# Peptides against a protein of PDB entry 5OK6, part 46

Target 1, 215 residues: chain A of PDB entry 5OK6
Amino acid sequence: ELPGLDSQWRQIENGESGRERPLRAGESWFLVEKHWYKQWEAYVQGGDQDSSTFPGCINNATLFQDEINWRLKEGLVEGEDYVLLPAAAWHYLVSWYGLEHGQPPIERKVIELPNIQKVEVYPVELLLVRHNDLGKSHTVQFSHTDSIGLVLRTARERFLVEPQEDTRLWAKNSEGSLDRLYDTHITVLDAALETGQLIIMETRKKDGTWPSAQL

## One batch from the design tools (peptide; aimed at target 1 L134 W170 Q214 L215)

Design b2_p24_2_s4 (made by RFdiffusion4, then SolubleMPNN; from b2_p24_2, 11 letters changed)
Fold by OpenDDE base, seed 3:
Structure b2_p24_2_s4 (fold): chain B 215 residues (1-215), chain A 24 residues (1-24)
Amino acid sequence: as target 1 above (215 residues)
Amino acid sequence: ELPEHIELEDLDAALAAVAAAEAA
């Protein structure tokens, strides 16, 4: 049942648990298409539940570039294209108005950067490959705050590397050369890894030599 | 000491060559 308009406003817009609540690392937030949200605001502020300003179901279609992988369009801007809501607020709106059929929620995580928390709307998609089979890539999403160690572990898992096998990562840079990701404690952000970047997992040979020593 | 940076004109060709050498 749809709650009263004032109740809706308070649930979604209150400073403690609503849209303006402080960001906390690891929390889930959800994107809502801006025009829908503004329509909802107008509806609940209008004071007439039977008004023509009823927003209908949440429809984020304009935020997606595809309806197969449900990838977001590039260059979306908070406050212009979408509004971010904490999980509780999102779930309230979905329960009250529904979500367009077939659309997944656009869930994103709060990340901790050196001086700020933000919702990571665009995680980094890396192309993971093995040094001996560049034609078989695994696209994997990582947070900017994920360590290179996590990238390496993920690559090892995806390629079913045995625990006794020694592996390391290389990043193909913009110049087409390879940079070794030797420090596994730095983040994806620190390593300046970007979406679509090729990350090569090199496996040490049984003789103890590295394939890259031949390059 | 293992290189930390490898300059390659053709990375794909170079890595293919390495892979071929490993398979031999």
Scores: peptide ipSAE 0.096, ipTM 0.719, DockQ to the pose 0.885
OpenDDE base, seeds 1, 2, 4, 5: peptide ipSAE 0.031, 0.026, 0.027, 0.028; ipTM 0.651, 0.592, 0.623, 0.621

Design b2_p24_3 (made by RFdiffusion4)
Pose (drawn by RFdiffusion4):
Structure b2_p24_3 (pose): chain A 215 residues (1-215), chain P 24 residues (1-24)
Amino acid sequence: as target 1 above (215 residues)
Amino acid sequence: HLVTLKPGVTDPEAQLFVEQLHAL
């Protein structure tokens, strides 16, 4: 059952429960298409529960590239294309109005940058492959703030690399050559990695030589 | 420049790697 209009307003907009909730690293926020949010706003501020301004189910279809991979469209601007809600507010709105059938939520996380916290709406999607098959990829989203060491550990896990196997990473650049990702302590941002980039994990041979020594 | 094999490398797996890399 729907809460009253003022109750909905308090839950979604205010304090710890709503949009005013402070940004804390690691917390989840969700994207809501702006038109739907403005319609909800007009409804809850209008004083009439029976109004035709009732927004209906949340539908974020215009925010997705397609329904095959459900990727968020690039180039979206907060306040223009979408509004961010903390996880609790999103949960409440979905429980009240529903979410379009078959459509996934758009969940993003708060990250820490040198002097600010922000929701990372566009993490870096990396294609992780082993050197022997450059077409067999695990597509994984990493934060700009994740380390290259995390990228390596993730690639190892995704490919079920055994503990005794030694592995290291390369990145294919826009010129089609390879840059060695030497330092596992630096971040994806420091390494200037971009969405869609191929990350190649090579495995050391049993004799101690590396496949890349042949390049 | 594109990645190539060192002179004298005849390893079929390395050749396939370079070809796959360049096809991408």

Design b2_p24_3_s1 (made by RFdiffusion4, then SolubleMPNN; from b2_p24_3 with H1S A14T Q15I L16Q E19K Q20D)
Fold by OpenDDE base, seed 5:
Structure b2_p24_3_s1 (fold): chain B 215 residues (1-215), chain A 24 residues (1-24)
Amino acid sequence: as target 1 above (215 residues)
Amino acid sequence: SLVTLKPGVTDPETIQFVKDLHAL
């Protein structure tokens, strides 16, 4: 049974546990398509449960670029294309109205940036390759707050690099040259890495020399 | 600028790395 309309509004829109609550790092938030959400607001504000304004099931179809890997469209804007709800509020709406059949929830994490908490709607997708086999890439998602050290460890894991093998990263820049990622303690954001960017893992030679040292 | 091979480099891996970089 659907809760009363006033109860629905209070549970979703309140400043303590609803849409207006403060962001906290590590929390899960969910995207809801804006038109659906506005229709829900109109429905609950109308005070008539039998109103033609009933929003139906949550349908986020317009937020996806494809229904195969369920990637978001690029350039979506909070408040224009979607609203963000904390996990509790999202789960309430799903329990009351359902989610369109086959659609996954759009879950995102709150990250902490130097001066603000933000829901990271678009994590960075990097193309990881080995310096000697650029044709074999692994696409891996990272947070902007992840360290270059994590990118390096992830690359080593994906390419099954042995612990004794020494490796380092290069990023292909906009000019087509390679910038070495020297500091592994900086973040993906600090390194200005972008989605679709090629990251080359260089492996040290058995003679102790780097392939790039011959360049 | 594209990375250029240093003169006298004969290591096949280095040569391939440079070629691959030039192909990107």
Scores: peptide ipSAE 0.224, ipTM 0.812, DockQ to the pose 0.663
OpenDDE base, seeds 1, 2, 3, 4: peptide ipSAE 0.131, 0.088, 0.093, 0.216; ipTM 0.778, 0.732, 0.735, 0.838

Design b2_p24_3_s2 (made by RFdiffusion4, then SolubleMPNN; from b2_p24_3 with H1S Q15K L16A E19A)
Fold by OpenDDE base, seed 2:
Structure b2_p24_3_s2 (fold): chain B 215 residues (1-215), chain A 24 residues (1-24)
Amino acid sequence: as target 1 above (215 residues)
Amino acid sequence: SLVTLKPGVTDPEAKAFVAQLHAL
């Protein structure tokens, strides 16, 4: 059964636990398509539960570019295309109205940037490859706040690199140049890594030489 | 800088790596 309209409004829009609550790093937030959310607002503000303004099931279809991988469209803007809700508020709305059949929730994390928290709607998708087999990529998602060290560890894991093998990363630039990611303590953001960028894991030879040192 | 093979690099792995980089 749906809660009373005023109760719905207070639970979702309450500044302590609702939409307007402060962002906290590591928390999950969810995207809701703005038109649906505005229809819900109109419904609960109208004060009539029998109103023709009933929003129906949450439908985020317009936010997706594909229904296979459920990738978001590029260039979506908060407050224009979608509304961000904290996990509790999202789960309430889903419980009350349902989610469109087959659609996954659009869950995102709050990240800490210098002097600001934000929901990371677009994490970075990197194409991880080995220096000796550039044709076999593993696409892996990273936060902008993840370290290059994490990218390296993830690449090692995906390629089943033995602990005794030494490895390092290179980023392929749009100009076709390769930049070595020397500092593993900087973030993906600090390294200016972008979605779709090729990241090459170089493995040290048994003789102690690097393949790239001969280039 | 573009990874250019140094003149005289005979290492097949290095050549393959550069060739693959240019093919992408």
Scores: peptide ipSAE 0.041, ipTM 0.605, DockQ to the pose 0.716
OpenDDE base, seeds 1, 3, 4, 5: peptide ipSAE 0.030, 0.028, 0.027, 0.027; ipTM 0.600, 0.587, 0.561, 0.544; seed 1 fails the geometry check

Design b2_p24_3_s3 (made by RFdiffusion4, then SolubleMPNN; from b2_p24_3 with H1S Q15K L16K Q20D A23S)
Fold by OpenDDE base, seed 5:
Structure b2_p24_3_s3 (fold): chain B 215 residues (1-215), chain A 24 residues (1-24)
Amino acid sequence: as target 1 above (215 residues)
Amino acid sequence: SLVTLKPGVTDPEAKKFVEDLHSL
């Protein structure tokens, strides 16, 4: 049964547990398509449960670029294309109205940046490759707050690198230059790594030389 | 430091790496 319209509004829009609540690092938030959300607001504010303004099931179709991988469209803007809801509020709306059949929830995490918490709507997708086989990439998603050390560990795991093998990362720049990622303690954000960027894992030779030292 | 790939790459793997990098 749908709660009363006033109860719905209070549960979703409140500043303690609803849309207006403070962000906390590590929490899950969910995207809701803006037009659906505005229709829901109009419905609950109208005070008539039988109104033609009934929003129906949540439909985020316009936020997706594809229905295969369920990737978000690029350049979506909070407050224009979508609203962010904390997990509790999202689950209430889904429980009341449902979600369009076959659509996954658009779950995102709150990340801690130096001066602000933010819902990370667009994590970084890196193309991980080996220096000797650039044609075989592994696309891996990282947070902007993940360390280069995590990227390196992930690359080692994906390429089944033995623990005794020494490896390091290079980022390919748009100009075709390579920057070595020396500091593994900096973040993906600090390294200015971008989605679609090629990250090259160099493996040290058995003779103790680096392949790049011959370049 | 920009590792400017010097044109004198004698290692076949390093040469291929440079060629592959320029082909992307």
Scores: peptide ipSAE 0.031, ipTM 0.572, DockQ to the pose 0.473
OpenDDE base, seeds 1, 2, 3, 4: peptide ipSAE 0.024, 0.025, 0.030, 0.029; ipTM 0.595, 0.569, 0.566, 0.574; seed 1 fails the geometry check

Design b2_p24_3_s4 (made by RFdiffusion4, then SolubleMPNN; from b2_p24_3 with H1S A14T Q15I L16E A23S)
Fold by OpenDDE base, seed 3:
Structure b2_p24_3_s4 (fold): chain B 215 residues (1-215), chain A 24 residues (1-24)
Amino acid sequence: as target 1 above (215 residues)
Amino acid sequence: SLVTLKPGVTDPETIEFVEQLHSL
């Protein structure tokens, strides 16, 4: 059963626990398509549960570029295309109205940047490869706040690199240059790594030389 | 700038690496 309209409004828009609550790093937030959310706002503000303004099921279809991988469209803007809700508010709306059949929730994490907390709507998708097999990639998502050390560990794990093998990363630039990721403590953001960028894991040879020493 | 081999490099793995880099 739907709760009373005033109760819905207060639960979703309550500044302590609702949409306006402070962001906290590591928390899950959910995207809601803005038109649906505005229709819901109009419905609950109208005070009539039998109103023709009933929003129906949450439908995020316009936010997706594909229904296979459920990737978001590029360039979506908060407050224009979608509204962000904390997990509790999202789960309430889904319980009350449902989610469109087959659509996954659009869950995202709050990240902490040097001067701001934000929901990371677009994590970085990197193409991880080995220096000796650039045609065999592993696509892996990373936060902008993830360290290069995490990227390296992830690459080692994906390629089943033995603990005793020494490895390092290179980023391929669009012009075909390679930048060595020397500092493993900097973030993906600090390294300016972008979605679709090729990240090359170089493995040290048994003779103690690096393949790239010949470049 | 494209990655290039040092003069006299004959290591097949390094050659293949550079060739693959240029193919992407």
Scores: peptide ipSAE 0.269, ipTM 0.868, DockQ to the pose 0.841
OpenDDE base, seeds 1, 2, 4, 5: peptide ipSAE 0.180, 0.204, 0.130, 0.195; ipTM 0.817, 0.834, 0.786, 0.828

Design b2_p24_4 (made by RFdiffusion4)
Pose (drawn by RFdiffusion4):
Structure b2_p24_4 (pose): chain A 215 residues (1-215), chain P 24 residues (1-24)
Amino acid sequence: as target 1 above (215 residues)
Amino acid sequence: TLPAEAKPDADQEAKEFVEQLKAS
């Protein structure tokens, strides 16, 4: 059952429960298509529960590239294309109005940057492959703030690399050559990695030589 | 930056890797 209009307003807009909730690293926020949000706003501010301004189910279809991979469209601007809600507010809105059938939520996380916290709407999507098959990829989203060491550990896990196998990473650049990702302590941002980039994990041979020594 | 080239003494798997790298 729907809460009253003022109750909905308080839950979604105010304090710890709503849009005013402070940004804390690691917390989840969700994207809501702006037109739907504005329609909900007009409805809850209108004083009429029976109004035709009732927004209906949340539908973020215009925010996705397609329904094959459900990727968020690039180039979206907060306040123009979408509004961010904390996880609780999103949960409440979905429980009240529903979410379009078959459509995934768009969940993003708050990250810490040198002097600010922000929701990372566009993390870096990396294609992780082993050197022996450059077409067999695990596509994984990493934060700009994740370390290269995390990228390596993730690649190892995704490919079920055994503990005794030694592995290291390369990145294929836009010129089609390889840059060695030497330092595991720096971040994806420091390494200037971009979405869609191929990250190659090579495995040391049993004799101690590396496949890349042949390049 | 390492060019997308196999050394003259590289084995067949390395050559196949380079071709896959160029095609990707």

Design b2_p24_4_s1 (made by RFdiffusion4, then SolubleMPNN; from b2_p24_4, 8 letters changed)
Fold by OpenDDE base, seed 4:
Structure b2_p24_4_s1 (fold): chain B 215 residues (1-215), chain A 24 residues (1-24)
Amino acid sequence: as target 1 above (215 residues)
Amino acid sequence: SIPAVAKPDADAETRAFVEALKAS
């Protein structure tokens, strides 16, 4: 059953779990398509539950570029294309109105940057490959705040690298050259890694030599 | 752990990687 319109408004806009609550690093927030949200606002502000302004189920279809991987369209803008809701507010709306059949929630994390907390709407998608199989990529999402060490560990896990095997990373730059990612403690942001960038995991040979040392 | 069977083209791909490094 739908709660009263005023209760809905208070819970979503002004509650402890409201849209305007402070961001906290590591918390989940959800995207809601702007037109749906505005329709909901109009509905709850109208004071008539039987109003023709009923928003129906949440439908974020216009935010997606594909229905296979459910990737967001590029260049979406907060307040124009979507609103961000805390997890609790999102779950309330879904429980009240439903979500379009087969459509996944658009969950994003709050990240902490040096001077700001932000919902990371666009994580970095890296193409992970092995030095001996450059044509077979694994797309993996990383936060801009993730370390290169995490990228390396993730690559090792995806490629089922044994614990005793030594590995290291190279990034293909915009000029097509390969840059060695020496410092594993810097972030994806600090390393200036971008979505679609090829990251090559080099595995040390059994003889103790690196493939790249054959230069 | 099933050793990742080195693809027959693994040496060729390794060469491509090395050549890409040389072009850097």
Scores: peptide ipSAE 0.330, ipTM 0.758, DockQ to the pose 0.084
OpenDDE base, seeds 1, 2, 3, 5: peptide ipSAE 0.213, 0.303, 0.278, 0.256; ipTM 0.635, 0.756, 0.746, 0.726

Design b2_p24_4_s2 (made by RFdiffusion4, then SolubleMPNN; from b2_p24_4 with T1S L2I E5V Q12E A14T E16A)
Fold by OpenDDE base, seed 4:
Structure b2_p24_4_s2 (fold): chain B 215 residues (1-215), chain A 24 residues (1-24)
Amino acid sequence: as target 1 above (215 residues)
Amino acid sequence: SIPAVAKPDADEETKAFVEQLKAS
């Protein structure tokens, strides 16, 4: 049964787990399409449960670029295209209204940036390749706050690199040159890595030489 | 029969990688 309209409003907007609660690093937040959310607001504010303003199931279809990978459209703006809800509020709305059949929830994490917490709506998608198989990419998402060391570990795992094999990363820059990612402690953000960027994992040869040292 | 795109020889791919480094 749906809670009373005032109870819904209080739970989602003004509750301890409401929309306006402080962001905390590592927490999950969910995107809700703005039009649906506004329809819900109008419904619960109208005071009539039988109102024609009933929002129906949550439908985030307009936020997705595709229904295969469920990628978000680029350039979505908070407050214009979507609202962010904490996990508890999202789960309440889903329990009350349902989610459109087949649509995944749009879950995102709060990240800690140097001066702010932010829901990371757009993680960085990197194209991971091996130096000896440049045509075979693995697309992997990373947080801007993830270290280059994590990118390297992830690449090693995806390519089934043995623990004793030494590897390092190169990033293809906008000029088409390759920049070596020397510092593995800096973040994806600090390294200025971007979505769609090619990251080449170089594996050291058995003779102890690097493929790139053949220059 | 989709022609098996011959996996580029690992040596040729390594050369391509090295050539990209030389162009840097």
Scores: peptide ipSAE 0.355, ipTM 0.776, DockQ to the pose 0.078
OpenDDE base, seeds 1, 2, 3, 5: peptide ipSAE 0.269, 0.323, 0.320, 0.314; ipTM 0.662, 0.764, 0.765, 0.763

Design b2_p24_4_s3 (made by RFdiffusion4, then SolubleMPNN; from b2_p24_4, 8 letters changed)
Fold by OpenDDE base, seed 5:
Structure b2_p24_4_s3 (fold): chain B 215 residues (1-215), chain A 24 residues (1-24)
Amino acid sequence: as target 1 above (215 residues)
Amino acid sequence: SIPAKAKADADAETKEFVQQLLAS
């Protein structure tokens, strides 16, 4: 059953547990399509539960690029295209109004940047390959706050690299050259890695030489 | 230092190698 309109407003919009609450690193937040959210605001502010302003089920269809992979459209802007809700508020709205059939929630994590918490709406998608088989790729999502060390570990895992095998990463830069990701302690952000960027994992030869050092 | 130059030369050779890999 839907709670009273004033109760809905207070539950979702409050500064302690609702939309206006402070961001905390590692928390889940959810995207809600802006027009739906504005319709809901108008409904609950109108004071009439039987109003023609009833928003219906949450429908984020306009935020998706495709309904196969449920990727977000590029260039979506907070406050224009969507609003962010903390998990509790999102779950209340879904419980009250439902979510469009077959549509997944758009869950995102709060990340800690040097001076700000942010909901990471767009994680970095890297194209991982091996130096000896560029035709076999793995697309993997990373946070901007993830270390290059995590990218390397993930590449090793995806390619089933044995623990005793030594590996290193190269990034294809915008000039088409390769830059070695020698510092594994820096973040994806610090390394300026971008979505769609090719990351090559080089595996050391059994003779102790690197493939790259023998040309 | 010789080690820093050797590393830079190895990194340059490596860049050329992988450019060839990516151009192929």
Scores: peptide ipSAE 0.105, ipTM 0.645, DockQ to the pose 0.114
OpenDDE base, seeds 1, 2, 3, 4: peptide ipSAE 0.082, 0.030, 0.083, 0.086; ipTM 0.616, 0.549, 0.620, 0.615; seeds 1, 3 fail the geometry check

Design b2_p24_4_s4 (made by RFdiffusion4, then SolubleMPNN; from b2_p24_4 with T1S L2I E5V Q12E A14T E16K)
Fold by OpenDDE base, seed 2:
Structure b2_p24_4_s4 (fold): chain B 215 residues (1-215), chain A 24 residues (1-24)
Amino acid sequence: as target 1 above (215 residues)
Amino acid sequence: SIPAVAKPDADEETKKFVEQLKAS
């Protein structure tokens, strides 16, 4: 059952779990398509539950570039294309209005940057490959705040590398050159890694030599 | 039967990797 219009407004906008609440690192936030949200605002502000302004189910279709992988369109802007809601507010709206059939929620995490918290709407998708099988990529998502060490561990896990095998990463830069990721403590952001970038995991040979040392 | 695309030889792929490093 839909709560009263004033109650809806208070819970979503002005509540302790409302839209305007402070961001906290690691928390989940959800995207809501802007036009739907504006329709909802108009509905609840109108004061008439029987109004023709009823927003219907949440439909984020316009935010997706595809309905297969449910990837977001590039270049979406907060406040223009979508609104960010904390998990509690999102779940309220979904419980009240429903979500369009078959659409997944657009969940994103709050990340901590040096001077700001933000919802990471676009995590980095890296193409992980092995030095000896460059044609077989594994796409994996990372936060900009994830360490290169995490990227390396994830690559090792994905490629079933044995614990005793030494590995290291190379990034293919925009010029097509390979840059070695020496520091595993820096972040994906610090390393300037971007979506679609090829990351090559090099595995040390049993003889103790690196494949790249044959240069 | 679609010919199984021969898995690229690991040595040949390694060579491509090394060649990319040399071009860097």
Scores: peptide ipSAE 0.383, ipTM 0.790, DockQ to the pose 0.076
OpenDDE base, seeds 1, 3, 4, 5: peptide ipSAE 0.381, 0.374, 0.373, 0.374; ipTM 0.790, 0.788, 0.788, 0.789

Design b2_p24_5 (made by RFdiffusion4)
Pose (drawn by RFdiffusion4):
Structure b2_p24_5 (pose): chain A 215 residues (1-215), chain P 24 residues (1-24)
Amino acid sequence: as target 1 above (215 residues)
Amino acid sequence: PAHIEVEDLEAAWKAIAEQEAAEA
């Protein structure tokens, strides 16, 4: 059952429960298509529960590239294309109005940058492959603030690399050559990695030689 | 090397994979 209009307003807009909730690293926020949010706003501010301004189910279809991979469209602007809600507000809105059938929520995290916190709407999607098959990829989203060491550990896990196997990473650049990702302590941002980039994990041979020594 | 230039990266890697499979 729907809460009253003022109750909905307080839950979604105010304090710890709503849009005014402070940004804390690691917390989840969700994207809501702006038109739907504005329609909900007009409804809750209108004083009439029976109004035709009732927004209906949340439908973020215009924010997705397609329904095959459900990727968020690039180039979206907060306040123009979408509004961010904290996890609780999103949960409440979905419980009240529903979410379009078959459509996934768009969940993003808060990250810490040198002097600010922000929701990372566009993390870096990396294609992780082993050197022996450059077409067999695990596509994984990493934060700009994740370390290269995390990228390596993730690639190892995704490919079930055994503990005794030694592995290291390369990145294929836009020129089609390889840049060695030497330092595991720096971040994805420091390494200037971009979405869609191929990250190659090579494995050391049993005799101690590396496949890349042949390049 | 910090950087490796390869004329055909997929072909080079395929050749290395075939050589490793032959040795195994």

Design b2_p24_5_s1 (made by RFdiffusion4, then SolubleMPNN; from b2_p24_5, 7 letters changed; failed a check: too like the target's own chain)
Amino acid sequence: MDHIEVEDLDAALAKIAEEEAAEA

Design b2_p24_5_s2 (made by RFdiffusion4, then SolubleMPNN; from b2_p24_5, 9 letters changed)
Fold by OpenDDE base, seed 3:
Structure b2_p24_5_s2 (fold): chain B 215 residues (1-215), chain A 24 residues (1-24)
Amino acid sequence: as target 1 above (215 residues)
Amino acid sequence: MKHIKIEDLDAALAAIAEAEAAEE
């Protein structure tokens, strides 16, 4: 059952716990298609629960690039294409209005950057490969705030590298060369890694030498 | 970022692959 219109407005737009609440690193926020949200605003502000302004179920279809992987379209802009809601507010709206059948929620995490918190709408999608088999890639998403060490650990896990095996990462750069990622403590952002970038995991040989050392 | 560059990606990867194949 839908709560009263004023109650809906207060719950979702409450500055302390609603749409305008402060971002907190690690929290989940959800994207809502802008037109739907505006329709909802008009509905609850109109004061007539039976009005023709009823928004219907949440439908984020226009935000998706495809309905297979449910990837977002590139270049979406907050406030123009979508509104961000904290998890509690999102769940309220879903409970009241429903979500389009078969459509997943668009959940994103708040990340902490040096001078700002933001909802990371577009994490970095990297192509992980082994140095000796470039044809077998694993596409994995990482936060810009994730460390290179996490990328390395993830690569090791995906390729089932044994704990005793030593590995390191190389990034293919735009110039068609490899940059060895020495510092595993820097972030994906600091390393300027981008979506679609090839990351090569090199495994140390049994003799203790690196395959790339022969170059 | 601290890094070392290997110029000519294709050549580098080919050389690595060749060396590994020779060890097998």
Scores: peptide ipSAE 0.123, ipTM 0.746, DockQ to the pose 0.408
OpenDDE base, seeds 1, 2, 4, 5: peptide ipSAE 0.120, 0.052, 0.094, 0.079; ipTM 0.750, 0.721, 0.723, 0.645

Design b2_p24_5_s3 (made by RFdiffusion4, then SolubleMPNN; from b2_p24_5, 9 letters changed)
Fold by OpenDDE base, seed 2:
Structure b2_p24_5_s3 (fold): chain B 215 residues (1-215), chain A 24 residues (1-24)
Amino acid sequence: as target 1 above (215 residues)
Amino acid sequence: PERIVVEDLDAALAAIAAEEAAEE
């Protein structure tokens, strides 16, 4: 059963627990398509539950590039294309109105950037490869705040690298160069890694030489 | 940062891969 319209508005827009609540690092927020949200606002502000302004089920279809991988369209803008809601508010709306059949929720995390919290709508998707098999990539999603050390560990895990094997990362640039990701303590953001970028895991040879020394 | 600039990076990387495959 739908709560009263005023109650809905308070639950979703309440500054303590609603849309306007402060961002906290690590929390989950959800995207809601802007037109649906505006329709909902009109509905609850109208004060008539029987009005023709009923928003129906949440439908985020316009935010997705495809219905296979459920990737977001590029260049979506908060407040224009979507609204961000904290998990509690999202779950309320879903419970009240439903979510379009087959659509996954668009969950994103709050990240801590220098002097600002932000919902990371577009995490970085890196293509991880081995130096000796560039044709077999593993696409892995990382936060901009994740360390290069995490990228390296993830690559080692995905490629089943033994603990005794020494490995390091290279970022392939669009200009046809390789930059060694030697500092494992910097973030993906600090390293300026981008979605779709090829990250090469180099494994040290048994003779103690690096394959890249041949370049 | 350690940067490697090769005229044909893709070819150079392919060559490394081919050499390693021949050693196995």
Scores: peptide ipSAE 0.437, ipTM 0.914, DockQ to the pose 0.698
OpenDDE base, seeds 1, 3, 4, 5: peptide ipSAE 0.411, 0.412, 0.401, 0.412; ipTM 0.904, 0.906, 0.905, 0.905

